# Designs tried in a protein design run: peptides against a protein of PDB entry 2KNC. Part 6

Target 1, 74 residues: chain A of PDB entry 2KNC
Amino acid sequence: KGPDILVVLLSVMGAILLIGLAALLIWKLLITIHDRKEFAKFEEERARAKWDTANNPLYKEATSTFTNITYRGT

## One batch from the design tools (peptide; aimed at target 1 L24)

Design b1_p11_4 (made by RFdiffusion4)
Pose (drawn by RFdiffusion4):
Structure b1_p11_4 (pose): chain A 74 residues (1-74), chain P 11 residues (1-11)
Amino acid sequence: as target 1 above (74 residues)
Amino acid sequence: AVAAAAVAAAA
């Protein structure tokens, strides 16, 4: 009663808040990193689907074009 | 949740 145990306690509380803040950051990545995969695989598909569709009108045709050397005509 | 648990423990 004489003392105050407030100041000493104030410091101890800081450790709890700090121990959580440190763990908060670690866990923050655990929940965020779970997305980085899809978030990456997301933009990854949008990147290749373009370069893989903004210049590939051969498939629409069938499965070939040139290298068809044979009896000519017109 | 981690922040809420830390605040509850400090209180």

Design b1_p11_4_s1 (made by RFdiffusion4, then SolubleMPNN; from b1_p11_4, 10 letters changed)
Fold by OpenDDE base, seed 2:
Structure b1_p11_4_s1 (fold): chain B 74 residues (1-74), chain A 11 residues (1-11)
Amino acid sequence: as target 1 above (74 residues)
Amino acid sequence: LLLELLLELAL
């Protein structure tokens, strides 16, 4: 039986569609990995910025607790 | 590869 020209055409079309779909999936995967790395870096920088604000040497706590050594509770 | 698979499917 000669090559089913229809089967060859459908297989070539299917292969092109699969290659196109694979390329789109690889592209989406690369973007998703890039975005996750950038987001992780952004969350780390945001965490560091909170720690730097907590260590601001200009912010003294408004409340100082002094132990009165002379208070013998009479 | 792809051409061989197409040839094998065509026989």
Scores: peptide ipSAE 0.033, ipTM 0.649, DockQ to the pose 0.059
OpenDDE base, seeds 1, 3, 4, 5: peptide ipSAE 0.033, 0.032, 0.029, 0.029; ipTM 0.644, 0.631, 0.624, 0.629

Design b1_p11_4_s2 (made by RFdiffusion4, then SolubleMPNN; from b1_p11_4, 9 letters changed)
Fold by OpenDDE base, seed 2:
Structure b1_p11_4_s2 (fold): chain B 74 residues (1-74), chain A 11 residues (1-11)
Amino acid sequence: as target 1 above (74 residues)
Amino acid sequence: LLLLQALLLAL
């Protein structure tokens, strides 16, 4: 029947577009979740490395501030 | 597959 062929073509085209859009949304969601987890892990590792550097007993601050007890600012 | 089969049955 003539009108039924056009409905079939439009429904198949619509189904392909919906499947394609759903696949792109799922793919984007998976990447976004993966990237956020990886970024959070990298920021945690970077934070740990900064704490380990701050607690490194080998790192003597190059600047020692000595209060001169004999300097009475008169 | 099921949607395509339902469409073929509606034709």
Scores: peptide ipSAE 0.030, ipTM 0.632, DockQ to the pose 0.088
OpenDDE base, seeds 1, 3, 4, 5: peptide ipSAE 0.023, 0.029, 0.024, 0.028; ipTM 0.556, 0.617, 0.586, 0.614

Design b1_p11_4_s3 (made by RFdiffusion4, then SolubleMPNN; from b1_p11_4, 9 letters changed)
Fold by OpenDDE base, seed 2:
Structure b1_p11_4_s3 (fold): chain B 74 residues (1-74), chain A 11 residues (1-11)
Amino acid sequence: as target 1 above (74 residues)
Amino acid sequence: LLLQLALELAL
């Protein structure tokens, strides 16, 4: 039975396509995991910076509400 | 590997 040259060619083409697809999926997965880790770090740093700004002892709220005790609205 | 598998399928 001569080698089914067509079966060998189709198997090699199929293997190349599967390896290419697997490499693209691995690459996309690595990028997606990297980007999610980087984004999570940036959100944590931004959350810490917001807490540090809320607790900044130099930030006097410019709004002093003075209740005028002398204003009896008649 | 792929060449060996192709050779084993060709025998």
Scores: peptide ipSAE 0.033, ipTM 0.664, DockQ to the pose 0.087
OpenDDE base, seeds 1, 3, 4, 5: peptide ipSAE 0.021, 0.027, 0.028, 0.028; ipTM 0.564, 0.626, 0.626, 0.637

Design b1_p11_4_s4 (made by RFdiffusion4, then SolubleMPNN; from b1_p11_4, 9 letters changed)
Fold by OpenDDE base, seed 1:
Structure b1_p11_4_s4 (fold): chain B 74 residues (1-74), chain A 11 residues (1-11)
Amino acid sequence: as target 1 above (74 residues)
Amino acid sequence: LLLLLALQLAL
């Protein structure tokens, strides 16, 4: 039976669609891996910045507890 | 690989 020209055309069309879909999936996967690495780095930098804010010697807590030395609790 | 598969389907 001669090569079914329809089967060859459908196989070529299917191959092009599969290559296009595979390229899009690889592209999306690469972006998703990149974004997760960048987000993990951003969360680490944000955690470090929060530690720097907590240890900032210029940050005086707004709550000053004044122990009144004259208050002998009666 | 796809060309070999297409050739096997065409025989």
Scores: peptide ipSAE 0.032, ipTM 0.645, DockQ to the pose 0.070
OpenDDE base, seeds 2, 3, 4, 5: peptide ipSAE 0.031, 0.031, 0.028, 0.032; ipTM 0.631, 0.637, 0.615, 0.640

Design b1_p11_5 (made by RFdiffusion4)
Pose (drawn by RFdiffusion4):
Structure b1_p11_5 (pose): chain A 74 residues (1-74), chain P 11 residues (1-11)
Amino acid sequence: as target 1 above (74 residues)
Amino acid sequence: ASVVSFLAVLL
């Protein structure tokens, strides 16, 4: 009663808030890192799919083009 | 939402 136990308690409360803030950061990555994979695999497909489609009109044809040395004509 | 609930528990 005499004292105040407010000031000492104020410091103790700070530890709870701080202990959570520290754990908050760790867990924040745990929920965010789960995405980094897809988020990466996402942009990863968009990168290859271009370089793997902005210059590959051979497949549409069939499965080859040159190296077809044979009886010529026209 | 989960982060807000976690912070609300701490406060």

Design b1_p11_5_s1 (made by RFdiffusion4, then SolubleMPNN; from b1_p11_5, 7 letters changed)
Fold by OpenDDE base, seed 1:
Structure b1_p11_5_s1 (fold): chain B 74 residues (1-74), chain A 11 residues (1-11)
Amino acid sequence: as target 1 above (74 residues)
Amino acid sequence: EVVQQLLEKLL
């Protein structure tokens, strides 16, 4: 039984395609893990900046409560 | 090793 040259050629082509697909999947996985770690740091820094704003003595609430002195609830 | 065993099984 000589090696079926068509089976050898198709197996080599299939192996190259699988290696290329595996490399793209690994690349995408590495980027996705990197981006999730960077996003987690960004959300932590954003949370810290929000807390620092709450400790800012110059922070005035954008909501002014006006007590209407003429409002006698009937 | 695994690729050689697959190649020997294909040949």
Scores: peptide ipSAE 0.033, ipTM 0.634, DockQ to the pose 0.057
OpenDDE base, seeds 2, 3, 4, 5: peptide ipSAE 0.028, 0.028, 0.024, 0.024; ipTM 0.609, 0.607, 0.570, 0.580

Design b1_p11_5_s2 (made by RFdiffusion4, then SolubleMPNN; from b1_p11_5, 8 letters changed)
Fold by OpenDDE base, seed 3:
Structure b1_p11_5_s2 (fold): chain B 74 residues (1-74), chain A 11 residues (1-11)
Amino acid sequence: as target 1 above (74 residues)
Amino acid sequence: ELLELYLLLLL
């Protein structure tokens, strides 16, 4: 009984599709790990910048509370 | 996106 040519063809096609799927899953995993590391680094840099800003005596808060002196609360 | 496109192409 020779190998069923259809089984061989379907097995090769299935193997190619599984390799393609595995490569995409690995790629997505690598990107997801990279993006999480980059985001963690960005949040750490943002936290450091906030600490440096809080310790800077020349830092003027971007939020100026203007008390509207003409607002007589009704 | 790319994985979803591949899954859609497989379906």
Scores: peptide ipSAE 0.124, ipTM 0.775, DockQ to the pose 0.159
OpenDDE base, seeds 1, 2, 4, 5: peptide ipSAE 0.112, 0.121, 0.113, 0.109; ipTM 0.766, 0.770, 0.765, 0.764

Design b1_p11_5_s3 (made by RFdiffusion4, then SolubleMPNN; from b1_p11_5, 7 letters changed)
Fold by OpenDDE base, seed 1:
Structure b1_p11_5_s3 (fold): chain B 74 residues (1-74), chain A 11 residues (1-11)
Amino acid sequence: as target 1 above (74 residues)
Amino acid sequence: DLLERFLSLLL
């Protein structure tokens, strides 16, 4: 049986499509892993900045609790 | 060689 030229052509086309799809999936996976690592680093830096703000002696809470001197807890 | 092996699996 001579090589079915149609089978050869379809197999080559299929292989190219599969390689292209695999490359796109690998690329997307690498980006997704990179972005998750960068996001985790960003959240860690943001958490550190929040802790540094909490230790800032210049930070005055915007909410001042005034004890009403006239409130006799009756 | 790799292509020939691949073609030999398809035929």
Scores: peptide ipSAE 0.052, ipTM 0.700, DockQ to the pose 0.055
OpenDDE base, seeds 2, 3, 4, 5: peptide ipSAE 0.050, 0.049, 0.046, 0.040; ipTM 0.691, 0.685, 0.680, 0.652

Design b1_p11_5_s4 (made by RFdiffusion4, then SolubleMPNN; from b1_p11_5, 7 letters changed)
Fold by OpenDDE base, seed 2:
Structure b1_p11_5_s4 (fold): chain B 74 residues (1-74), chain A 11 residues (1-11)
Amino acid sequence: as target 1 above (74 residues)
Amino acid sequence: LLLEKFLEELL
């Protein structure tokens, strides 16, 4: 049986398509992992900045609770 | 090597 030129052409085309698809999937996976790590780092930095603000001795809560001594709850 | 063996098996 001579080389089936059609099988060779279809196999080469299929291999190029599979390599291209695999490269796109690897690229998308790397970006998705990068974006997830960067987002997790951003949320950690934001949480840290909130904790530093909450522990800042210069920060006074705008809300003050006053006990009304005249209010006898009925 | 792998591509050559695959080409040889296909031919």
Scores: peptide ipSAE 0.036, ipTM 0.664, DockQ to the pose 0.055
OpenDDE base, seeds 1, 3, 4, 5: peptide ipSAE 0.032, 0.033, 0.030, 0.026; ipTM 0.643, 0.643, 0.626, 0.604

Design b1_p11_6 (made by RFdiffusion4)
Pose (drawn by RFdiffusion4):
Structure b1_p11_6 (pose): chain A 74 residues (1-74), chain P 11 residues (1-11)
Amino acid sequence: as target 1 above (74 residues)
Amino acid sequence: ALVAATVAAAA
């Protein structure tokens, strides 16, 4: 009663808040990193799908074009 | 949830 135990306790509370803040950051990545994969695989498909479709009108034809040396005509 | 649990433990 005489003392106050408030000041000493104030410091101890800070450790709880701080121990959580430290763990907060670690776990923050654990929940966020679980997305970085899809978030990456997401932009990854949108990158290759373009370069893989903004210049590939051969497939729509069939499966070849040139290298068809044979009897000519027209 | 972790922040709420930490604040509750500190209280």

Design b1_p11_6_s1 (made by RFdiffusion4, then SolubleMPNN; from b1_p11_6, 9 letters changed)
Fold by OpenDDE base, seed 1:
Structure b1_p11_6_s1 (fold): chain B 74 residues (1-74), chain A 11 residues (1-11)
Amino acid sequence: as target 1 above (74 residues)
Amino acid sequence: SLLELLKKLAE
């Protein structure tokens, strides 16, 4: 029996869809791995920045304390 | 099934 043209067409369409889906999954996986590596690097840089701040004698806290002279409590 | 489709394609 000759090949069923409809089966061939549907199989080609299915194969293209599966390849497309596989490509999307690989792309998502690569992005996820990249993002995790970048996040790890970011956390390391943040940890270094905290260390540098702690050892910098020129560091002044950004926190300002205001005294409300009108407050008397209860 | 997928196997049946592949068999039909191989015919």
Scores: peptide ipSAE 0.051, ipTM 0.680, DockQ to the pose 0.073
OpenDDE base, seeds 2, 3, 4, 5: peptide ipSAE 0.051, 0.049, 0.048, 0.048; ipTM 0.678, 0.660, 0.666, 0.663

Design b1_p11_6_s2 (made by RFdiffusion4, then SolubleMPNN; from b1_p11_6, 9 letters changed)
Fold by OpenDDE base, seed 2:
Structure b1_p11_6_s2 (fold): chain B 74 residues (1-74), chain A 11 residues (1-11)
Amino acid sequence: as target 1 above (74 residues)
Amino acid sequence: LLLELLLELAL
């Protein structure tokens, strides 16, 4: 039986569609990995910025607790 | 590869 020209055409079309779909999936995967790395870096920088604000040497706590050594509770 | 698979499917 000669090559089913229809089967060859459908297989070539299917292969092109699969290659196109694979390329789109690889592209989406690369973007998703890039975005996750950038987001992780952004969350780390945001965490560091909170720690730097907590260590601001200009912010003294408004409340100082002094132990009165002379208070013998009479 | 792809051409061989197409040839094998065509026989």
Scores: peptide ipSAE 0.033, ipTM 0.649, DockQ to the pose 0.058
OpenDDE base, seeds 1, 3, 4, 5: peptide ipSAE 0.033, 0.032, 0.029, 0.029; ipTM 0.644, 0.631, 0.624, 0.629

Design b1_p11_6_s3 (made by RFdiffusion4, then SolubleMPNN; from b1_p11_6, 9 letters changed)
Fold by OpenDDE base, seed 1:
Structure b1_p11_6_s3 (fold): chain B 74 residues (1-74), chain A 11 residues (1-11)
Amino acid sequence: as target 1 above (74 residues)
Amino acid sequence: LLLKELLELAL
């Protein structure tokens, strides 16, 4: 029947579009999961580097306390 | 498979 051929063509076109959209969504999901894992690793490495900097024996605090040897408080 | 079932349903 003539109308059935048009429905088949539209259904095949729709199926191709849905497969393409599904592939793009899966690709985006995989990238998003990868990027979140890499970002979490980067933040952990950055946190470790910050802790290692805090324990750096070369880190002299910018605040030097000068004890005035002449100040004997009454 | 799905394309064959759609083709059989259309025919």
Scores: peptide ipSAE 0.034, ipTM 0.655, DockQ to the pose 0.076
OpenDDE base, seeds 2, 3, 4, 5: peptide ipSAE 0.034, 0.031, 0.025, 0.031; ipTM 0.656, 0.638, 0.607, 0.639

Design b1_p11_6_s4 (made by RFdiffusion4, then SolubleMPNN; from b1_p11_6, 9 letters changed)
Fold by OpenDDE base, seed 1:
Structure b1_p11_6_s4 (fold): chain B 74 residues (1-74), chain A 11 residues (1-11)
Amino acid sequence: as target 1 above (74 residues)
Amino acid sequence: LLLDELLKLAL
C-alpha cells in the first residue's frame, strides 16, 4: 500500500500542534513556578515589614482606650 | 527519528 500522503500530512500537522501545546505548557509551568517564588518572597518581605512595624517605637496602637472616669462599677 | 519511524509505518 503506497504511503498514504494524507496520513503523513495529518501526522506532521498533529506533531506541530503537539509541539506548540507542549511549548505553551512548559511556558505556563515556568511562569507558575516563577510567580510562586515571587509570591513567597513577597510574603516573607511583608512578614518582615510587619515585624519591623511591631518593633517601631513610632507605632502608636490605633486603639485609644477611653477611660470613662464617671464609670464606677458597682 | 520519530518522523522516520512514522514514515516507515506509513510505507
Scores: peptide ipSAE 0.047, ipTM 0.699, DockQ to the pose 0.083
OpenDDE base, seeds 2, 3, 4, 5: peptide ipSAE 0.046, 0.039, 0.036, 0.039; ipTM 0.697, 0.671, 0.660, 0.678

Design b1_p11_7 (made by RFdiffusion4)
Pose (drawn by RFdiffusion4):
Structure b1_p11_7 (pose): chain A 74 residues (1-74), chain P 11 residues (1-11)
Amino acid sequence: as target 1 above (74 residues)
Amino acid sequence: VLVAALVALAS
């Protein structure tokens, strides 16, 4: 009663808030990193799909084009 | 929120 226990307690409460803030950061990555994969695999497909479609009109044809040396005509 | 609570506690 005499003292105040408030100042000492104020410091102790800071540790709880701080212990959580430290763990908060760690866990924050745990929930965010679970996305980095898809978020990466997402932009990864959009990158290759272009370079893998902005210049590949051979498949639409069939499965070949040149290297068809044979009886010519027209 | 934890940072705001810490600042409020320090004030």

Design b1_p11_7_s1 (made by RFdiffusion4, then SolubleMPNN; from b1_p11_7, 7 letters changed)
Fold by OpenDDE base, seed 1:
Structure b1_p11_7_s1 (fold): chain B 74 residues (1-74), chain A 11 residues (1-11)
Amino acid sequence: as target 1 above (74 residues)
Amino acid sequence: LLLSLLEELLS
């Protein structure tokens, strides 16, 4: 039986759509993996920056504790 | 593979 031209056309259209969809899914997957790696690196750098800030000798706490020498807690 | 599928479809 000769090829049904409608079946051929629909199969070609379907194949193109599936290839396009697969390419989009691969692209989205690659971006998602890249973004997760970059975010993990950013959080690690942020954690390190927090450690550096905690140990920064230039950091002066906004809160000053004053000891009242005359206060004898009765 | 794609060519064999096309040949099968056109047969």
Scores: peptide ipSAE 0.046, ipTM 0.706, DockQ to the pose 0.081
OpenDDE base, seeds 2, 3, 4, 5: peptide ipSAE 0.045, 0.044, 0.045, 0.046; ipTM 0.703, 0.694, 0.699, 0.709

Design b1_p11_7_s2 (made by RFdiffusion4, then SolubleMPNN; from b1_p11_7, 8 letters changed)
Fold by OpenDDE base, seed 1:
Structure b1_p11_7_s2 (fold): chain B 74 residues (1-74), chain A 11 residues (1-11)
Amino acid sequence: as target 1 above (74 residues)
Amino acid sequence: LLEELLRKLLL
């Protein structure tokens, strides 16, 4: 049974395609994990900065509710 | 490894 040259060629082509696809999947997975870790760090830093702003004794809310004591809704 | 896989596929 000589090796079917067509089976050898198709198997090599299939192996190259599978390796290429696996490399792309690994690359995408690594980027996705990196981006999620970086995003989680940025959201933690943003949360800390928001908490520091809330504890700032100089923070005055931009919204002041003025009750007009002369406004009797007629 | 690749040579052994090729040998197993060729036999």
Scores: peptide ipSAE 0.032, ipTM 0.631, DockQ to the pose 0.085
OpenDDE base, seeds 2, 3, 4, 5: peptide ipSAE 0.031, 0.029, 0.030, 0.023; ipTM 0.631, 0.612, 0.606, 0.567

Design b1_p11_7_s3 (made by RFdiffusion4, then SolubleMPNN; from b1_p11_7, 7 letters changed)
Fold by OpenDDE base, seed 2:
Structure b1_p11_7_s3 (fold): chain B 74 residues (1-74), chain A 11 residues (1-11)
Amino acid sequence: as target 1 above (74 residues)
Amino acid sequence: LLLELLEELLS
């Protein structure tokens, strides 16, 4: 079959567009995976910092509860 | 592969 020049041109154009689109999708996917991993690490570090603050031996609650032993509920 | 596809398309 003689080459259909129009089919050849359209196929080459289509292939270039598909390769370009695939490259952009791969790039976006890699960035998205990277960002999700970094965000997960950041949230873990933030959670650890909150736990370390809660376990700080220098932290004393400003309020204390005392039970009045002399209160006989009459 | 791309060359084979091009040859098939040009045949």
Scores: peptide ipSAE 0.051, ipTM 0.727, DockQ to the pose 0.073
OpenDDE base, seeds 1, 3, 4, 5: peptide ipSAE 0.046, 0.045, 0.045, 0.049; ipTM 0.713, 0.705, 0.710, 0.724

Design b1_p11_7_s4 (made by RFdiffusion4, then SolubleMPNN; from b1_p11_7, 8 letters changed)
Fold by OpenDDE base, seed 1:
Structure b1_p11_7_s4 (fold): chain B 74 residues (1-74), chain A 11 residues (1-11)
Amino acid sequence: as target 1 above (74 residues)
Amino acid sequence: LLLELLKKLLE
């Protein structure tokens, strides 16, 4: 029984669609892995910059504690 | 691979 020409055409179309979908999934996976690595690096650099801010001699705490010299705790 | 599958589908 010769191959049904319709089955051959549909199988070729299906194979092209599956290859295209697989390529898009691989592309999305590679981007997602790249972005997660870059984000992890960015958060590490941001964490280091926050630690450097704690050692910045120009950092003045936004909270100034004023000792009220007139407050005699009774 | 794809060409061999196509040959098997044409048999």
Scores: peptide ipSAE 0.052, ipTM 0.729, DockQ to the pose 0.092
OpenDDE base, seeds 2, 3, 4, 5: peptide ipSAE 0.050, 0.046, 0.045, 0.048; ipTM 0.723, 0.706, 0.702, 0.718

Design b1_p11_8 (made by RFdiffusion4)
Amino acid sequence: AAAAAAAAAAA
Pose (drawn by RFdiffusion4):
Structure formats: C-alpha cells, structure tokens
Structure b1_p11_8 (pose): chain A 74 residues (1-74), chain P 11 residues (backbone only)
Amino acid sequence: as target 1 above (74 residues)
Amino acid sequence: not in this file (backbone only, 11 residues)
C-alpha cells in the first residue's frame, strides 16, 4: 500500500505488450506469406501468358507452318 | 594447496 507497485507494474505491462508485438510480426508474415505464393503465381502467369501469346499465332492455325517442303505450285 | 592440506591432515 505504502509503495505504489504502479511504476514496477508499468514496466511489467510493457513486456506483455512487447512480447505480443514481437510475436505479432512473426505471425504477420505467416498470414501474409500464405499469399506471396499466389500473389507471385498470379503475376507469374500474367508475365508468361503475354510472351506466350503476344507472338504465337501458329497454334490458331493448327500445329505447324514452314518445314512443309513438298509439291509447290502457286 | 590440496597437497599442503592433505599433508597438514596426515600430520
């Protein structure tokens, strides 16, 4: 009663808040990293799908073009 | 120091 136990307690509360803040950061990555995969695989598809479609009009045709050396005409 | 204490105890 005589003392105050407030100041000493103030420091102890800080450790709880701090112990959570430290764990907060770790867990923050655990929930965020779960996305980095898709978030990556997302932009990854958008990258290859262009380079893999902005210059590949052969498939639309059938499955080949040149290397068709044979009886010519026109 | 341990030899001096053992010699002192045998004395």

Design b1_p11_8_s1 (made by RFdiffusion4, then SolubleMPNN; from b1_p11_8, 11 letters changed)
Fold by OpenDDE base, seed 1:
Structure b1_p11_8_s1 (fold): chain B 74 residues (1-74), chain A 11 residues (1-11)
Amino acid sequence: as target 1 above (74 residues)
Amino acid sequence: REEELLEELLK
């Protein structure tokens, strides 16, 4: 008794669909891991740049605190 | 606020 031709066709179609779905999931996973690593590197470089700026004795904060002595909160 | 929105977008 040869394999049922319908069972072979359905198994091949199912295998193609599963391979296609697996490839899309792997692709999405690789992109998501890549983007998270690149963003984590960017935030680490940004955190280092903030730290280096804060320890620079020539750095002057762009933020000036102006105390409005005439503001009575009313 | 912007960092929390970036964390939610990255999640």
Scores: peptide ipSAE 0.031, ipTM 0.542, DockQ to the pose 0.000
OpenDDE base, seeds 2, 3, 4, 5: peptide ipSAE 0.029, 0.034, 0.029, 0.030; ipTM 0.539, 0.570, 0.540, 0.548; seed 3 fails the geometry check

Design b1_p11_8_s2 (made by RFdiffusion4, then SolubleMPNN; from b1_p11_8, 11 letters changed)
Fold by OpenDDE base, seed 3:
Structure b1_p11_8_s2 (fold): chain B 74 residues (1-74), chain A 11 residues (1-11)
Amino acid sequence: as target 1 above (74 residues)
Amino acid sequence: EELEQLQRLLE
């Protein structure tokens, strides 16, 4: 019995769709891993910049704490 | 609630 032409066509179409879907999933996975690594690097660089600023003798704190003696907080 | 946020900004 020769291969059913319909089964061959459907199998080829199914294979193309599965390859396309697999490629999209791999691409999405690679981007997601890249973005997480880049974000982790960004947070590390930000943490270093904050540390370097805190040890700078020319750094003036932008936050002045004023005790409002008239504020009766609930 | 606002006072506990101010204390966490001062430490």
Scores: peptide ipSAE 0.024, ipTM 0.314, DockQ to the pose 0.000
OpenDDE base, seeds 1, 2, 4, 5: peptide ipSAE 0.016, 0.000, 0.017, 0.023; ipTM 0.303, 0.209, 0.388, 0.438; seed 1 fails the geometry check

Design b1_p11_8_s3 (made by RFdiffusion4, then SolubleMPNN; from b1_p11_8, 11 letters changed)
Fold by OpenDDE base, seed 5:
Structure b1_p11_8_s3 (fold): chain B 74 residues (1-74), chain A 11 residues (1-11)
Amino acid sequence: as target 1 above (74 residues)
Amino acid sequence: LEEQLLRQQLL
């Protein structure tokens, strides 16, 4: 009994769909790994920039918080 | 930035 033409057609369609789905999953995985590495690098560079700013004696914070010890909230 | 925007439009 030769392979049923319908079984061959459905198997080819199923194989194309599985290849397409596998390609999308691989693509999504590669992007997710890339974005996590880029985000980790960005947070490291941002952390370094914050530390460099904090260690710069010329950095004056734009906001000075004065705690008024005599403020009785009446 | 532009590559991430383009990737979000393709997915």
Scores: peptide ipSAE 0.059, ipTM 0.707, DockQ to the pose 0.000
OpenDDE base, seeds 1, 2, 3, 4: peptide ipSAE 0.044, 0.050, 0.018, 0.056; ipTM 0.660, 0.681, 0.411, 0.697

Design b1_p11_8_s4 (made by RFdiffusion4, then SolubleMPNN; from b1_p11_8, 11 letters changed)
Fold by OpenDDE base, seed 1:
Structure b1_p11_8_s4 (fold): chain B 74 residues (1-74), chain A 11 residues (1-11)
Amino acid sequence: as target 1 above (74 residues)
Amino acid sequence: DEEELLRLLEE
């Protein structure tokens, strides 16, 4: 008995769907790896910008701490 | 890319 033509057609359709799904999964994986590398670079640049601000001799803290010598916590 | 971000800021 030759292969059932319906089984052959369904197997070919199934193979095409599996290839399409595999291509979408590979695409999503590549994007996810790219985005994680870009995010890691962004966090490094943000860290560097914060360090550069800390080393800026013109940086004045917006808040000044005043010690009130007359404050008796009674 | 820093170059794409700079292009977006120059427009």
Scores: peptide ipSAE 0.030, ipTM 0.514, DockQ to the pose 0.000
OpenDDE base, seeds 2, 3, 4, 5: peptide ipSAE 0.027, 0.020, 0.027, 0.026; ipTM 0.522, 0.470, 0.527, 0.405

## One batch from the design tools (peptide; aimed at target 1 V12 I19 G20 A23)

Design b1_p12_1 (made by RFdiffusion4)
Pose (drawn by RFdiffusion4):
Structure b1_p12_1 (pose): chain A 74 residues (1-74), chain P 12 residues (1-12)
Amino acid sequence: as target 1 above (74 residues)
Amino acid sequence: VVVLFVLLSVFA
């Protein structure tokens, strides 16, 4: 009663807020990292799919083009 | 972390 126990308590409350803030950052990555995979795999497919479609009109044909040396004509 | 919160709460 005499003292105040407010100032000392003020410091103790800071540790709770701080202990959470420290854990907050760790767990923040745990929830965010779960996405980095898909977020990566996402952009990863959009990268290959281009280089793997902006210049591959052979498949549409069938499964080959040249290397078909045989009886010629026209 | 939870143990530390409990200890600090008891201490406070």

Design b1_p12_1_s1 (made by RFdiffusion4, then SolubleMPNN; from b1_p12_1, 10 letters changed)
Fold by OpenDDE base, seed 1:
Structure b1_p12_1_s1 (fold): chain B 74 residues (1-74), chain A 12 residues (1-12)
Amino acid sequence: as target 1 above (74 residues)
Amino acid sequence: VLKKIQELLELL
């Protein structure tokens, strides 16, 4: 009994589909890992830049609270 | 790829 030609054809088609799907999953996984590493580096650089800005002696807060010492609420 | 398909065909 030779292998049924239909079973051979379906097995080859299934193998091609599985390889294609596996390649797409690996590709998506590699991109996702790359993008997360690059984003983590970008967030670390942004965090460092915020810390450096917070310690800048020339940084004046955009909000200055002036207490009017002459305000006696009548 | 082709060798693995052939090995799978020989198993069937």
Scores: peptide ipSAE 0.033, ipTM 0.637, DockQ to the pose 0.173
OpenDDE base, seeds 2, 3, 4, 5: peptide ipSAE 0.029, 0.026, 0.024, 0.022; ipTM 0.629, 0.592, 0.570, 0.567

